# Peptides against a protein of PDB entry 7UQJ: the designs that were tried, part 336

Target 1, 160 residues: chain A of PDB entry 7UQJ
Amino acid sequence: PELYQNFNITPPRGVLFHGPPGTGKTLMARALAASCSSDERKITFFMRKGADILSKWVGEAERQLRLLFEEAKKHQPSIIFFDEIDGLAPVRSSKQEQIHASIVSTLLALMDGMDNRGQVIVIGATNRPDAVDPALRRPGRFDREFYFPLPDVKARFKIL

## One batch from the design tools (peptide; made by RFdiffusion4, then SolubleMPNN)

Design b2_p28_8_s2 (from b2_p28_8, 10 letters changed)
Fold by OpenDDE base, seed 3:
Structure b2_p28_8_s2 (fold): chain B 160 residues (1-160), chain C 160 residues (1-160), chain D 160 residues (1-160), chain A 28 residues (1-28)
Amino acid sequence: as target 1 above (160 residues)
Amino acid sequence: as target 1 above (160 residues)
Amino acid sequence: as target 1 above (160 residues)
Amino acid sequence: MLREIAETLAHLGVTEEELREALEKVLS
């Protein structure tokens, strides 16, 4: 909190991890979750897969997103990690994807509804940043993007 | 087998791994499967994701669960690992979730139907133990629970 | 390219990783993706889950498969990894699975349509090789199979 | 197995050593 106050920087609400599969996006999210668990500062880590939210919660996906964000807020500081977020929030394409459209709309609203003072960060991971609704990639949502290149095997050990 | 006979302890039929995402539940289940496989005793490891059972087997989920348990029994000693079991067996909520209710009921019946002498262990992993139907968490089902805290990154390297 | 030219060996188009869950199939595919990326030759890694293709792309699964193969061809050398391919391409069973049948047919056609000179390899991972349509396991498709045994924990450390 | 996979992927420039190193990294 204090570090962002000093620079007049709104803390990122959302971070998009993007890059080829296996580049360590999920691993980094886990590493973040683990590193966020210090004895001094336990960050609660919530992980969901985009496709799992759609498949597990047919007709309740919006509600489950709301509950997730509420729980994350209750357990702040927290990280919500959406693995394969392109499965949850695809680009709004056809009229036939009304279900996806409502879920995306809900996620947008939830991200917009996060207080800047809230210690909840949302991390989305995707292999296809262009398949993620551009509305999610706007300021105040996924406003930071990290490209995970295929690490040269050597580079991955340097980041760990 | 022998170790449990000596102590008159019914071997646990089900173990619930719960804790924040990325804490190593799936890794531990894999490690258990691997460590339980000695040269002398190969344990057959069956892994299913809760959401995958629902999505892959629309209308056949119960049958696929039955087949899974039958196959596990046939290949005993065996471990059935349900990753994200909260996706398979959510808390019984609404009338609209009849499909989930039947699947949960089937899983309950299958766990209840496992002979205590059977060398089949069911491991469920969840990030949300409270989202798992309490009926699954009863004695004779998932009767052991292991909390996976966010390992300090340092602790995770010690377990590996 | 040159190595296969010398031996008159058609490069394998598809590799099936099969074995018990947690044996490292997905890990190996990721390792392949990581190792195949040298500074000199970046291999593009595409990962899809069989169930995710079905669930994310209801009514567009065939199109998404086509796009995936086109993109892989465009970004060659590339690996297409299908995790849990048994979710995408189950054995053709009932008339009620017309959707699965069309997706399988599309995948077959795409694999058959890959030029032997193309630097695109398809890796399928499954816990149930017998649940994969035998048509996928024919020459020119998944023509190499690698069994991932449950490594004895000791053996896993030896392979590492 | 790693060797055979590497041989299978040799046309992509994958070596057994690279595969092993990558596997170690993904398991770490």
Scores: peptide ipSAE 0.007, ipTM 0.175, DockQ to the pose 0.296; fails the geometry check
Fold by OpenDDE base, seed 5:
Structure b2_p28_8_s2 (fold): chain B 160 residues (1-160), chain C 160 residues (1-160), chain D 160 residues (1-160), chain A 28 residues (1-28)
Amino acid sequence: as target 1 above (160 residues)
Amino acid sequence: as target 1 above (160 residues)
Amino acid sequence: as target 1 above (160 residues)
Amino acid sequence: MLREIAETLAHLGVTEEELREALEKVLS
C-alpha cells in the first residue's frame, strides 16, 4: 500500500490469469495466497469457481457475490480468486442469458465499487480469455493480464 | 523415446490410470511429465477434464480435441492428460447420445492417427475403468493400464 | 482406535468440516489421513465430491455409496472424505427432490450401519453447513463439527 | 512472470521469493 501511495499509482483491482489448462494459474493464485500471509501481514484468500457460483447459488448468485466482496473488504488485505471466471462471466452473446448478464453486471459493479486504496485484489483465472466478457477486462477491473504458457515442465517447476 | 526405439517397442499411445478417487493418478501423470523432462528434453504437459470438454465446448468439442492433439504434436515430446476420461468417453450405451458418440469417435480417430513414432503420450485417468468405452482400451489406444490402489497416505506423500 | 477403546468413548463416525471456500478443509482431510498413517498403521483415503456422485452416477448413486462404504470397511483403517457434501446431501426442502432424498437416506443408513468400533471415519466438507441435511448432523453421523475460519495463510500452510 | 506478479502484488508485501517458496510448497 505505501509503495502505491508514494507513486500515486492506483493498484490493480483485478488480475487475469489466462492460458491453457494445467499451466499453473490456480497454483500461482494459491502461492500468492501463501506468500501474502506472514506473521505480520495476514492476507485472507477467497476462492470461488465461476461455474459453482452459477450452479450452487441459483437465484442468489448476485447476493453471494456481494457478500463475498463485503467479506473480502472486512478481512482486508485480501485476495478473491475466481477460478474458471469464464464460467461466471461469459461473453454476453445472446440476450436470452439474463442470469449470466445479471451476474456479470453485479461483478462489474462490485469491481467498480472497490476503493482504489482497498487492499482487495481480484484474480480471475481462465483457459479462455476471449470467453471473458470484455467489460471485465477494462481498466479498473481486470486491467492486468498474465499469460501462462504451456509449461515446458522445467518452466512449470521454475514458475514454482 | 530413445529407450523405446532401442527395444523396437512401439511406445504406448495411451496409458489408462484407474483407481479410486484421490489415489494419485493426476499426481503421477504430473510426476511422469516432470521426470521425463530433462534439461535437454522438455515435455509439454496438457491437461483436460473429460466433463469440461463436454460442458465448456458444446458443439466444438471435436474441434477442440483435434486442436489439442495438433498442439501436443507441435510441442512434442508431450503428454496429454485426460482427467476423468470416463466423462469424455463413456460407454456407448444408447444410440441417442450422438454428441458423446461423436466425441468418442473423434478421440478414437485422433489416437489411431498418432504416429507410433510420435512423442505424444496420452494418459487417461478414471475412477471407473469400466465406464470408459472399450474401443478406447484397445491396442494402439489406451493399451496399458495402471491400477492405483488406495494409497497408503505415505505412498501419497512420497509421490509428491 | 486404541485410545477410544481405553476411554470407552465412541469414536466419531463423522466429522463435518465447514467454512468459507479455500479455508483448507480438503487439505486438512488429506493431512489427517497422512498424519494418521504410520508405517505400522496404513490409512486408506477415499475422496468423493458430492456433486460428482449425483452427476456421474445417475441412477446408481446409492449403489456407489454402498460400494464406497464397503470398500472403506475392507481397507480399514480408512477415511472417507466427502468434499462438497452439501452437494450430495442438501437440506430436504422440497418433496420433489426424490433422487436427493434417496441418496441422503442411503448415506444416513450407511453412517448408522457403521460399527462404532469400525476404523472408518467419514469427513464431510462444506462451505454451507446449513445446506447439509440436519439428519446428517446428528449424533452417530457427523457429530463433530470443525469451523475453518478464513485462513490466515500461515494457518493454511501449517495445516499442511 | 513471477517477478511481474510479485511487482503487481508488492503493495500486499508479496515478494517473488515468497511466491516461489509458496509454489514449491504447493507442488511438494
Scores: peptide ipSAE 0.042, ipTM 0.252, DockQ to the pose 0.300; fails the geometry check
Fold by OpenDDE base, seed 2:
Structure b2_p28_8_s2 (fold): chain B 160 residues (1-160), chain C 160 residues (1-160), chain D 160 residues (1-160), chain A 28 residues (1-28)
Amino acid sequence: as target 1 above (160 residues)
Amino acid sequence: as target 1 above (160 residues)
Amino acid sequence: as target 1 above (160 residues)
Amino acid sequence: MLREIAETLAHLGVTEEELREALEKVLS
């Protein structure tokens, strides 16, 4: 929060990690969770998989998302990490997913409902940024994107 | 594909990674996805847990499997990795699982429906190969098996 | 078993790993599963996520827990690792979760039903031990707790 | 911590050394 205030930068509400599989997106999210948690500043880290939210909570996914965001808000500062977020928030143009449309709408509303203080950061990780609903990639949502390139073989031995 | 054509080897449709827990099955699958992915040819990697498919999608697991295979086909070349596949496809002789029987039947049909071009590889990982439905271990499905022994300490340091 | 008998120590039925995110709880559980498995004595490791059990098995979570414990018992010696167990067994005082209450009750009964011979160890990992139902933290359940402190940056490079 | 965990798992035949090695294996 303070760092972004000092630079007159709106703290990102949402960060999208994207890139090929095994490029360290989930590892970086864990490293962030870890580094953000110091003795002085405990950041609560919530990890969820996108496909897990969609499918686990058939009929309750929206409620579970709400509860997740409420809990993240209660435990500020916090990070909500959605791994495989394209599983949660597929592009709306795929007509077949009425159930998915309601979940995406809920996630959009929850991200929009977050305060600008950057006390809750949402990180989405995906292998397929173009499979993520473009509405999530707008300012005030996943408005920062980090591409994780394929490390060369030597660089992979450092991430794994 | 080309490598297998050059050797007159039918590309495996399915590869079963089995061995004790923590032997690097999931890591190897990620490493394979990653090593097979070059700048020129991105392999799309789909990771699912077997228990996740069974349980998350009560009433939709079959549909989600179909969608997964369709998406993998759309994004060829691709790897579908099922971690803990014994959770998805338990041995049929355990009478109690009517719901599981339909999911297994769908997975069988999807694997049988794959083209022989080896553009979609299915990797299943399990700690218990004998808990996997034998129908999945037939030719044209998980027809290649790799045993992951407990590596001695030094060998694991290379995979992790 | 024998070691605990020699020391007149009741073998822990359940071990709770708790601490900040990314402190190596899941890694330790995997390492345990791997190290406890020798050529002579294969420990079967069952990994489940708490949130995965709750949400995947809406209406079947109790049955899946029972099956998990039966399978663990069948494959003794075994470890059942519940990652994010606070997702499975939240504190009962949160009134809204009738479905969760039945799952927690089932888990309690399963842990209570285990023999004291320590052939099945249950490991729960959580970032929030206080979010775990206190009934699970009683003697004969998760009666041993291990705090995973934030390793300093250098120590994390050794765990990650 | 590894020692305490190893002691807790000693009934499974897990030594601190084996835990350390396994942890190193998983971290490596």
Scores: peptide ipSAE 0.007, ipTM 0.167, DockQ to the pose 0.284; fails the geometry check

Design b2_p28_8_s2 (from b2_p28_8, 10 letters changed)
Fold by OpenDDE base, seed 1:
Structure b2_p28_8_s2 (fold): chain B 160 residues (1-160), chain C 160 residues (1-160), chain D 160 residues (1-160), chain A 28 residues (1-28)
Amino acid sequence: as target 1 above (160 residues)
Amino acid sequence: as target 1 above (160 residues)
Amino acid sequence: as target 1 above (160 residues)
Amino acid sequence: MLREIAETLAHLGVTEEELREALEKVLS
């Protein structure tokens, strides 16, 4: 908090983890969730899978997203992690995805409605960033992107 | 077996792993399956995902559950792990879930029908214990609950 | 390439990873993808989940499979990993699975149509090899099978 | 198993050692 205030840096609202499947995006999100629970600072971690939101909550997905963001706001500081967010936020131009248009619009509105104080961070993970609605990749939404390369055997040993 | 008999302790039929997503519930269930298989005693491990049972086996989910429990009984000692069991056993009060009522009733009956001799253990993992039918949380079903907190980074390094 | 040519060995087109859930099939596929990417030769890794192909791409699953194989061929050398392939390629005799028959036929045709030069390898992971269409287990398709036993705790510690 | 997988992937230039290291990394 203090570090961002001192430099007039708006903390990112959303972070997109993208890269080949199995590169550890979900593992990194879990490691982040773990690191957020220090003795001094408990960060609440919420996780949802994109396809699960669409399939489990047909017709109520928008309401479930709203409730998720309200709960995250109530339990600040918090992280919302969407695994396989490409299942939640497909590109609007795909014909079969009219059902997704309302959900994507809701997610956009929820991300836009977040307080700039960086107390709630949204992390999306995808293997297909190009399948994610470009509107989600704009400033104030998923405004930071982290590419998870296939770990070169050598590179992962340096992170461990 | 002997330890439970000596203390008149009914071994748990079902164990509910609950906690924030990514806390390692699935990993723990796998580690348990691995640890329980000694050179002397091989434990058979069955895993199903709650949402996959509903989606893959529409209209036959009850039969698939019966077959799973029969197979687990045939291969005793065994563990049945349901990942994301909240997808299989949603709360009865949710209107859209009439399709789930028969599946939950079948799971209840299968858990009630298990022999108390602890040769088959059922583990359910969920991020939403409140979304699981309370009838599954009664004695003789998921009668033990383990909360998986967000592993503090420090705590996971101690388990590694 | 040279090694297979010298021995008149047709390189496997497909490898089936099967075994109890949680044995590390997905982890191994990820490790393979990581190890195959040397400084000298980058292997492109594609991953799809069987159930996700059926659910996300209803009516277009065949087209998505074709596009996936075309992309893999374009980015040779490449690995296509299907996680939970039993969700994509159920046995033809199951009555409720007429919807899957066209997808399985497409996957069969795509695997048969792959160049024998071994520049594209397909890896399927399943917990239920008997639920996978036997036609996929024939030579020129998933012609190699690797059983992932439940790691005995001792055995995993020896691999670590 | 790692050896057999490496043999299966040898035409891609995958070694058993690379597979072992990659597996250790993903399991760690």
Scores: peptide ipSAE 0.006, ipTM 0.199, DockQ to the pose 0.265; fails the geometry check

Design b2_p28_8_s3 (from b2_p28_8, 12 letters changed)
Fold by OpenDDE base, seed 4:
Structure b2_p28_8_s3 (fold): chain B 160 residues (1-160), chain C 160 residues (1-160), chain D 160 residues (1-160), chain A 28 residues (1-28)
Amino acid sequence: as target 1 above (160 residues)
Amino acid sequence: as target 1 above (160 residues)
Amino acid sequence: as target 1 above (160 residues)
Amino acid sequence: MLAEIAETLAHLGVTKEALEEALRKVLE
């Protein structure tokens, strides 16, 4: 908050981490969660998987998303991390497409409903950025994207 | 086990890792499992998420917890790591409260039923220690608590 | 792929990462996925948990496995990572054994059906290699095994 | 990238250094 406020920059609502799997997207999201929590200002980090939103919460995914965002707001500053966010877009079955459409619509509405104060940030991680609904990748949602390249064996040592 | 046996210290049955998200609680639990396993004495590590206990095992969570502890005992020395252990305490819905009460009661009984020989250790990680059922945070259960501060960059290297 | 092609080595269809939990199996699987993807040739990485195959997809696990392998083939070169692959082998309950038998049979068939071109690799991670169905650990399936020892704290820094 | 992520999340108090260290910890 303070850094963006100091520069009159609107903080991103959503950040998309994309790149090959194992490039540390989930790790970075965890690192972010860790770095955002100081002794003075503890960031609350919520983690969900895209596939878990679809599968764990059959018929309640929308409600669970709402509860997640409400809890994130209650415990702000907060990060909501969606690992495998492309898992919200199931492979084409008519039933899965309908479930996806409802869940994605709920997520869109929740991201749009976030305040511009940057007290809640959503981080989505995916190996397949093109499998993420383009509506999620728009400004005011996942409006920042970070490509996690495959570090060559030596390049991994440079990121560590 | 050996470290505690060498010092005539009663090993904790349960260790609560708490602190801001991404402070490395899950990593530390894994690192502990790794550091306590030698070539001669391999520790078996079981990982579960609190929310998964509630959601993956609808109507069978208690049974799955029992099976987990039985398997941990069979493969001792063992660590059972519950990530997001506060996820066993769902947000207040009457149905979730009842499910929580049954699952937490089962976990309490399983922790109480563990022998004091430290062959099975339970590690719970949470970002919200106050959301963990106080009954779990008592002596003989999660009786050791480790705060994972957000290390400043340099302070993290001291814990590692 | 390229490394194996360069040495005229038939790439493994499946690699089993086994060792104490937290030794970095999941991290290494991710690292491998990351190291094998170049800017020119991005590897698509699919992650599933063994327990999630059983629990998330009640009555549809076989279908979801088929879809996973089809998607991996479509997006080749691909890595399918099964974390906790021993979680496909539930503890002996008659119902779980039947579900396991069907799911494992499907996984066996899918691995056997993969082409020898190494464009899709399956990585299984387990803390309990002996709990993995021996049929999965045969040549042409999980035919390479890598033991992840518990690195001492300093030795972990050497693998990173 | 860590710097950019840290910069992007700096308003939450994320520093590059904290992220680097957290990454190291999580990779361990």
Scores: peptide ipSAE 0.047, ipTM 0.248, DockQ to the pose 0.322; fails the geometry check
Fold by OpenDDE base, seed 3:
Structure b2_p28_8_s3 (fold): chain B 160 residues (1-160), chain C 160 residues (1-160), chain D 160 residues (1-160), chain A 28 residues (1-28)
Amino acid sequence: as target 1 above (160 residues)
Amino acid sequence: as target 1 above (160 residues)
Amino acid sequence: as target 1 above (160 residues)
Amino acid sequence: MLAEIAETLAHLGVTKEALEEALRKVLE
């Protein structure tokens, strides 16, 4: 807060972790969840999988997304981590099921509705940033991206 | 066994681990399987994901559940761990697919058919206990519930 | 390579890791990728989940498999690890969806098309080898199998 | 990467050192 406020910098609403599978995106999100819980500052960490939202919440996915964002807001500061967000928010195509389009539209609206001063950050992880709807990757949504390269063997030994 | 027999306490057939994602439910289930196994008493640990049973076993899910319970009985003492059991056993609704209803019905019947003296414990993990069919949460099924709160960092370090 | 060439042994195209969940199949695949990478020889490691290919790539799964194999070939030496391959390649049945049959057929063709001299190894992990299409388990495909038994509690503590 | 992530999340009280320690413990 203070650092961003002092520089009049709007904190990112959404951060996209992208890179090949096994590059530590989910691990980093878990480490963030662990590090955000300090004795002085408890960050509430919400984790969801994109595919699980589609498969488990048939006909309720939009409602569950809304509830998730409201819960995150209620328990701020908070991190919402979407693992495999490409499963939740595939690129819009003529073959895209209307249900997926509705879920993506709801997620877009929820991210747009986030207060810029809000202590809620959304982290999306994907192996395929190009499979994520470009509308999600616009400023004010997933406006920061972190590439997780295939670790060089040495880098893999540093992350493992 | 002996402890429950000596006190005439019917051992729980099913234990529901519920709480937010990343609270260590899966880790605890694995740790229980490890800690309950001694050099004198090996516990067989079966792990399944609810979503995987639905997606991978289309038209065979009921048979696979039956086989799982028979295998667990054959290799008792055993723990059957269902991760994300809300994906396997969603709340019964008019919108619930008949296939899901059949799988839930089979799981109910299997849990009901467990001998109370059997050394088979079922652990279900979910982030959403309210999304689990209430019939599964009745006495003689998942009759014990453990809430896994968002671990304080300190509690996460105690479970990790 | 050299070891297999010196003995005129055709390197396996595919290795099936099978055994109960949590027996370290995924961990072993990652460890193999790490150990086979030396300062002199970097192995490229590709990881995919069978269920993710079916659910995330509806109508594009075959194309994505082809792209994966081409990328692995381009970056050889490489390991392609399919976690939960039973989700990708279920046993052929009259109830098997045509889409699954097409994906399996594509995977079969891709494995058959691998050069025996190619430095691409496919590792499939499953909890259910009998749920994998027998055509995948034939010579020239997943021709080697490694059983991962339930680790004794002591062995689980060595892998964790 | 850890430094940049920590900087991005600094307003949430995430430090690089806390992330490094958390990663080490998750990997152990």
Scores: peptide ipSAE 0.046, ipTM 0.242, DockQ to the pose 0.294
Fold by OpenDDE base, seed 2:
Parts: sequence; structure tokens; C-alpha cells
Structure b2_p28_8_s3 (fold): chain B 160 residues (1-160), chain C 160 residues (1-160), chain D 160 residues (1-160), chain A 28 residues (1-28)
Amino acid sequence: as target 1 above (160 residues)
Amino acid sequence: as target 1 above (160 residues)
Amino acid sequence: as target 1 above (160 residues)
Amino acid sequence: MLAEIAETLAHLGVTKEALEEALRKVLE
């Protein structure tokens, strides 16, 4: 908070990790969760898989998203990590829209409703950034993107 | 590729990793992807969970499989790793067949349609090889099987 | 087994690991499976994700649970780890009950049917213990609960 | 990339060093 406040930079509400599978997106998210849990600063990490939200809660996914964001807010500072976010919020196509419109709309609204204090960060991970609804990739949502390249064998040693 | 070409061994189109859960099948698949990716030859790793394909895409799973294989071909050399492949292609039973017949048939067709150049390897992981459709375990599909025994505490140190 | 027999403690049929996401519940379950498997005594580890069981097997989840428990019994000593068990056996609410009643009832029956010999241990992991059907948290089922606090950086070194 | 991620999350008290250490621990 302080660093972003000092520079008048709105902390990102959402960070999109994208890149080929196995590039360490989920690992990085877990490392973030682990690093954020210092004795001094417990960051609560919430991990969800995009497809699991859709499948677990046929007709209740919206409510579960709301509850997740409320819980994250209650336990802030928090990270919400959506693995395979393209499964939760696929690009709006006519066929997908009827099935997913309410979920996507809910996620958009929840991200828009987050306080600018940066106490809750949402990280979405995807292998297919172009399969994520472009509305999620707008400023105030997933406004930062990190490409995870296929690690060179050497680059994995540098990331590790 | 070269190793298999040198020995006139048709590179397996599919490798089935089977064994009890936690035996490192997913880790091995990732390690293989990593080890085969040199600085000179980046192997693209595609990971999917069998059940996620079924659940994410009610009525579109076939299309998603096709797109996955096309993407893998586009980014070859590639590894497609299906975790819990028994969820994607369960044994054909009368009840399962109506629900999964199209998906199973699509996967079979996609594996049959792969070029013999061994530039795309499919790894299926399962805890229950007998729950995988026997049609997938035929030559030209998952024609190689690796049993992952419960790692001796020592064996995990060799795989890690 | 021996430790519980020596103390006349009925080995828990079920252990519920609960706590915030990322607290190492899944890691602990895997570590337990690994540590309990000596060269002399291989423990078979069965991992399932609660939501995956629900999604994979629309109308067959009950059968899959039965098969899982039978397989675990066949390969005993065994650990059955249900990750995100709240997805499999959510609290009975009127809306959820119609969708999940048969699955929940099956899991309850399977846990009740386990022999007290402690050769099959069921570990459920959840981020939301209050979202798990209270019937699962009764004696003879998930009768032991372990809270996984947000690891102090130091505490993770003690658990690993 | 780790530095950039750490910088992005610096307001949460995430440092590059903490991320590197955490990554090592998650991979061990």
C-alpha cells in the first residue's frame, strides 16, 4: 500500500499471469502466497480454479464468487488466485454468453467493486489470454499482465 | 525425437502414466517437458485435466480437444498432458457412452490423426488404467504404459 | 495403526484438514502418504478433488466413490485424500440436497462402513469446514480436525 | 519477471528475495 500511495499509483486490482502451460504461473502464485505470509504480514491466499467454480456451483457460481471476494476482504490483505481463469470467464461468444454471462458479469462487478487500497489482489492465470473475456483485461480489473515464457532450462534455474 | 528416429522406433503417440495417486506422474510429465526443452528446442507443454475438459465445456469438449491438438501441432514440438485421463475417456459402459461417446470418439480420432513425426507426444496420467477406454490403449494411441509405483522415499529424491 | 492400537485409540476413520487456502493441507496429505510408506509398508495414496468427483460423474459419482473405497480397501494400508471436500459434500441446504444428496449419503455410508482397523484413512481437506456437511464431521467419520493456520514462514519449515 | 512481480506486489510487502526464497521452498 505505502509504495503505491507514495507514487500515486493505483495498485493493480488484478494481475493476469499468462503463458504456455507448465511455465510456473501456479507455482509463482503459490510462492507469492508463501512469501506474503511472513510473521509480520499474513496475506491470506485464496486459490480457485476457474472451471471448478463453474462446475461446482451450477447456478450458484455467482454467489460463490461474491462470498469469495467478501471473505478475501474480511481477511485482507489477501490474494485471490484464479487458476485457469479462461474457464471461468471465457470470451463472450453467443453460445457461451447464455451459460456464462451471469458469472462473467458477477466477476466484472466484483473486480470493479474492489477498493483501490490494494488490500485484495486478484491474480488470474491462463494459458490462453485471448480466451479470457476482454472486459476482464481492462484497467481496474486485470490491468497488469505477466507473460510466462517457456522457461529455457537455464531460465528455470534463474526463476527458481 | 532423435533418439526414437535413431533406433527406428516409432515415437509413441501416447504414453500412459499409471499408478497410485501421488506417485509423481504429473511431476514426471512436467519434468519431461522441462528436460526436453533445451535452449535450442522449446517443447510446448499443454496440460489439461480430464474432468475439467468434461465439465468446462458441456457440449464443447470435442471442440476444445480439437483446438488443443491443433494448438499443440502449431507449437510443436509439444507435449499434451492429460491428467486424470480416465475422467475424459472412461471405459465405455452403456450409461457412460451416451454422455461421453462423442468426447471419447473425438480423442481417439485426434490421436489417430497425429503425424508419425513424434513432434506431439500425448501423455495420459491415471490412477486407474483399467478405467481408461481400452480403445485408447491400442497401438498408435497410448501404446506405451509406465507404471509409477508408490515411490520409495528414496525414489522421490531421484525424480525430484 | 500400531500407534493407535497401543494407545487404545480408535484410529480416526477420517481426518479433516481445514484452514485458509495455501496452508499446505494437500502437501501435508502427500507428505503423510510418503512418510508412512516405508520399503516394508507401502501406503497407497488416493487423491480426489471433491468438485471433480461431482463434475466428472454426473449420476455416477456415487459409484465412483464406492469403487474408490473398494480400491482403497484392496490396496490397504491406504489414504484417501479428498481435496476440497466441501465441493463433494457441501452442507445440506434445500437447493444443494437435490443435486448432492445421493453423493453425500454415499460418502457417509462408505465412511460408516469402514472397518475400525485403521487400514484406510480418509483425509478431507477444505478451506471452509463450515461448508462441509455436519454429518461428515461426526464421530466415526471426520472425527479429527486439524486446523492449518497460515504458516508462519517458520512453521512451514517445521511441517516439512 | 520476479522483480517486476515483486514490484507489483511491493505494497503487500512482497520482495524479490522473498519470492525467490518462496519459490525455492515450493520446489523443494
Scores: peptide ipSAE 0.043, ipTM 0.244, DockQ to the pose 0.278; fails the geometry check

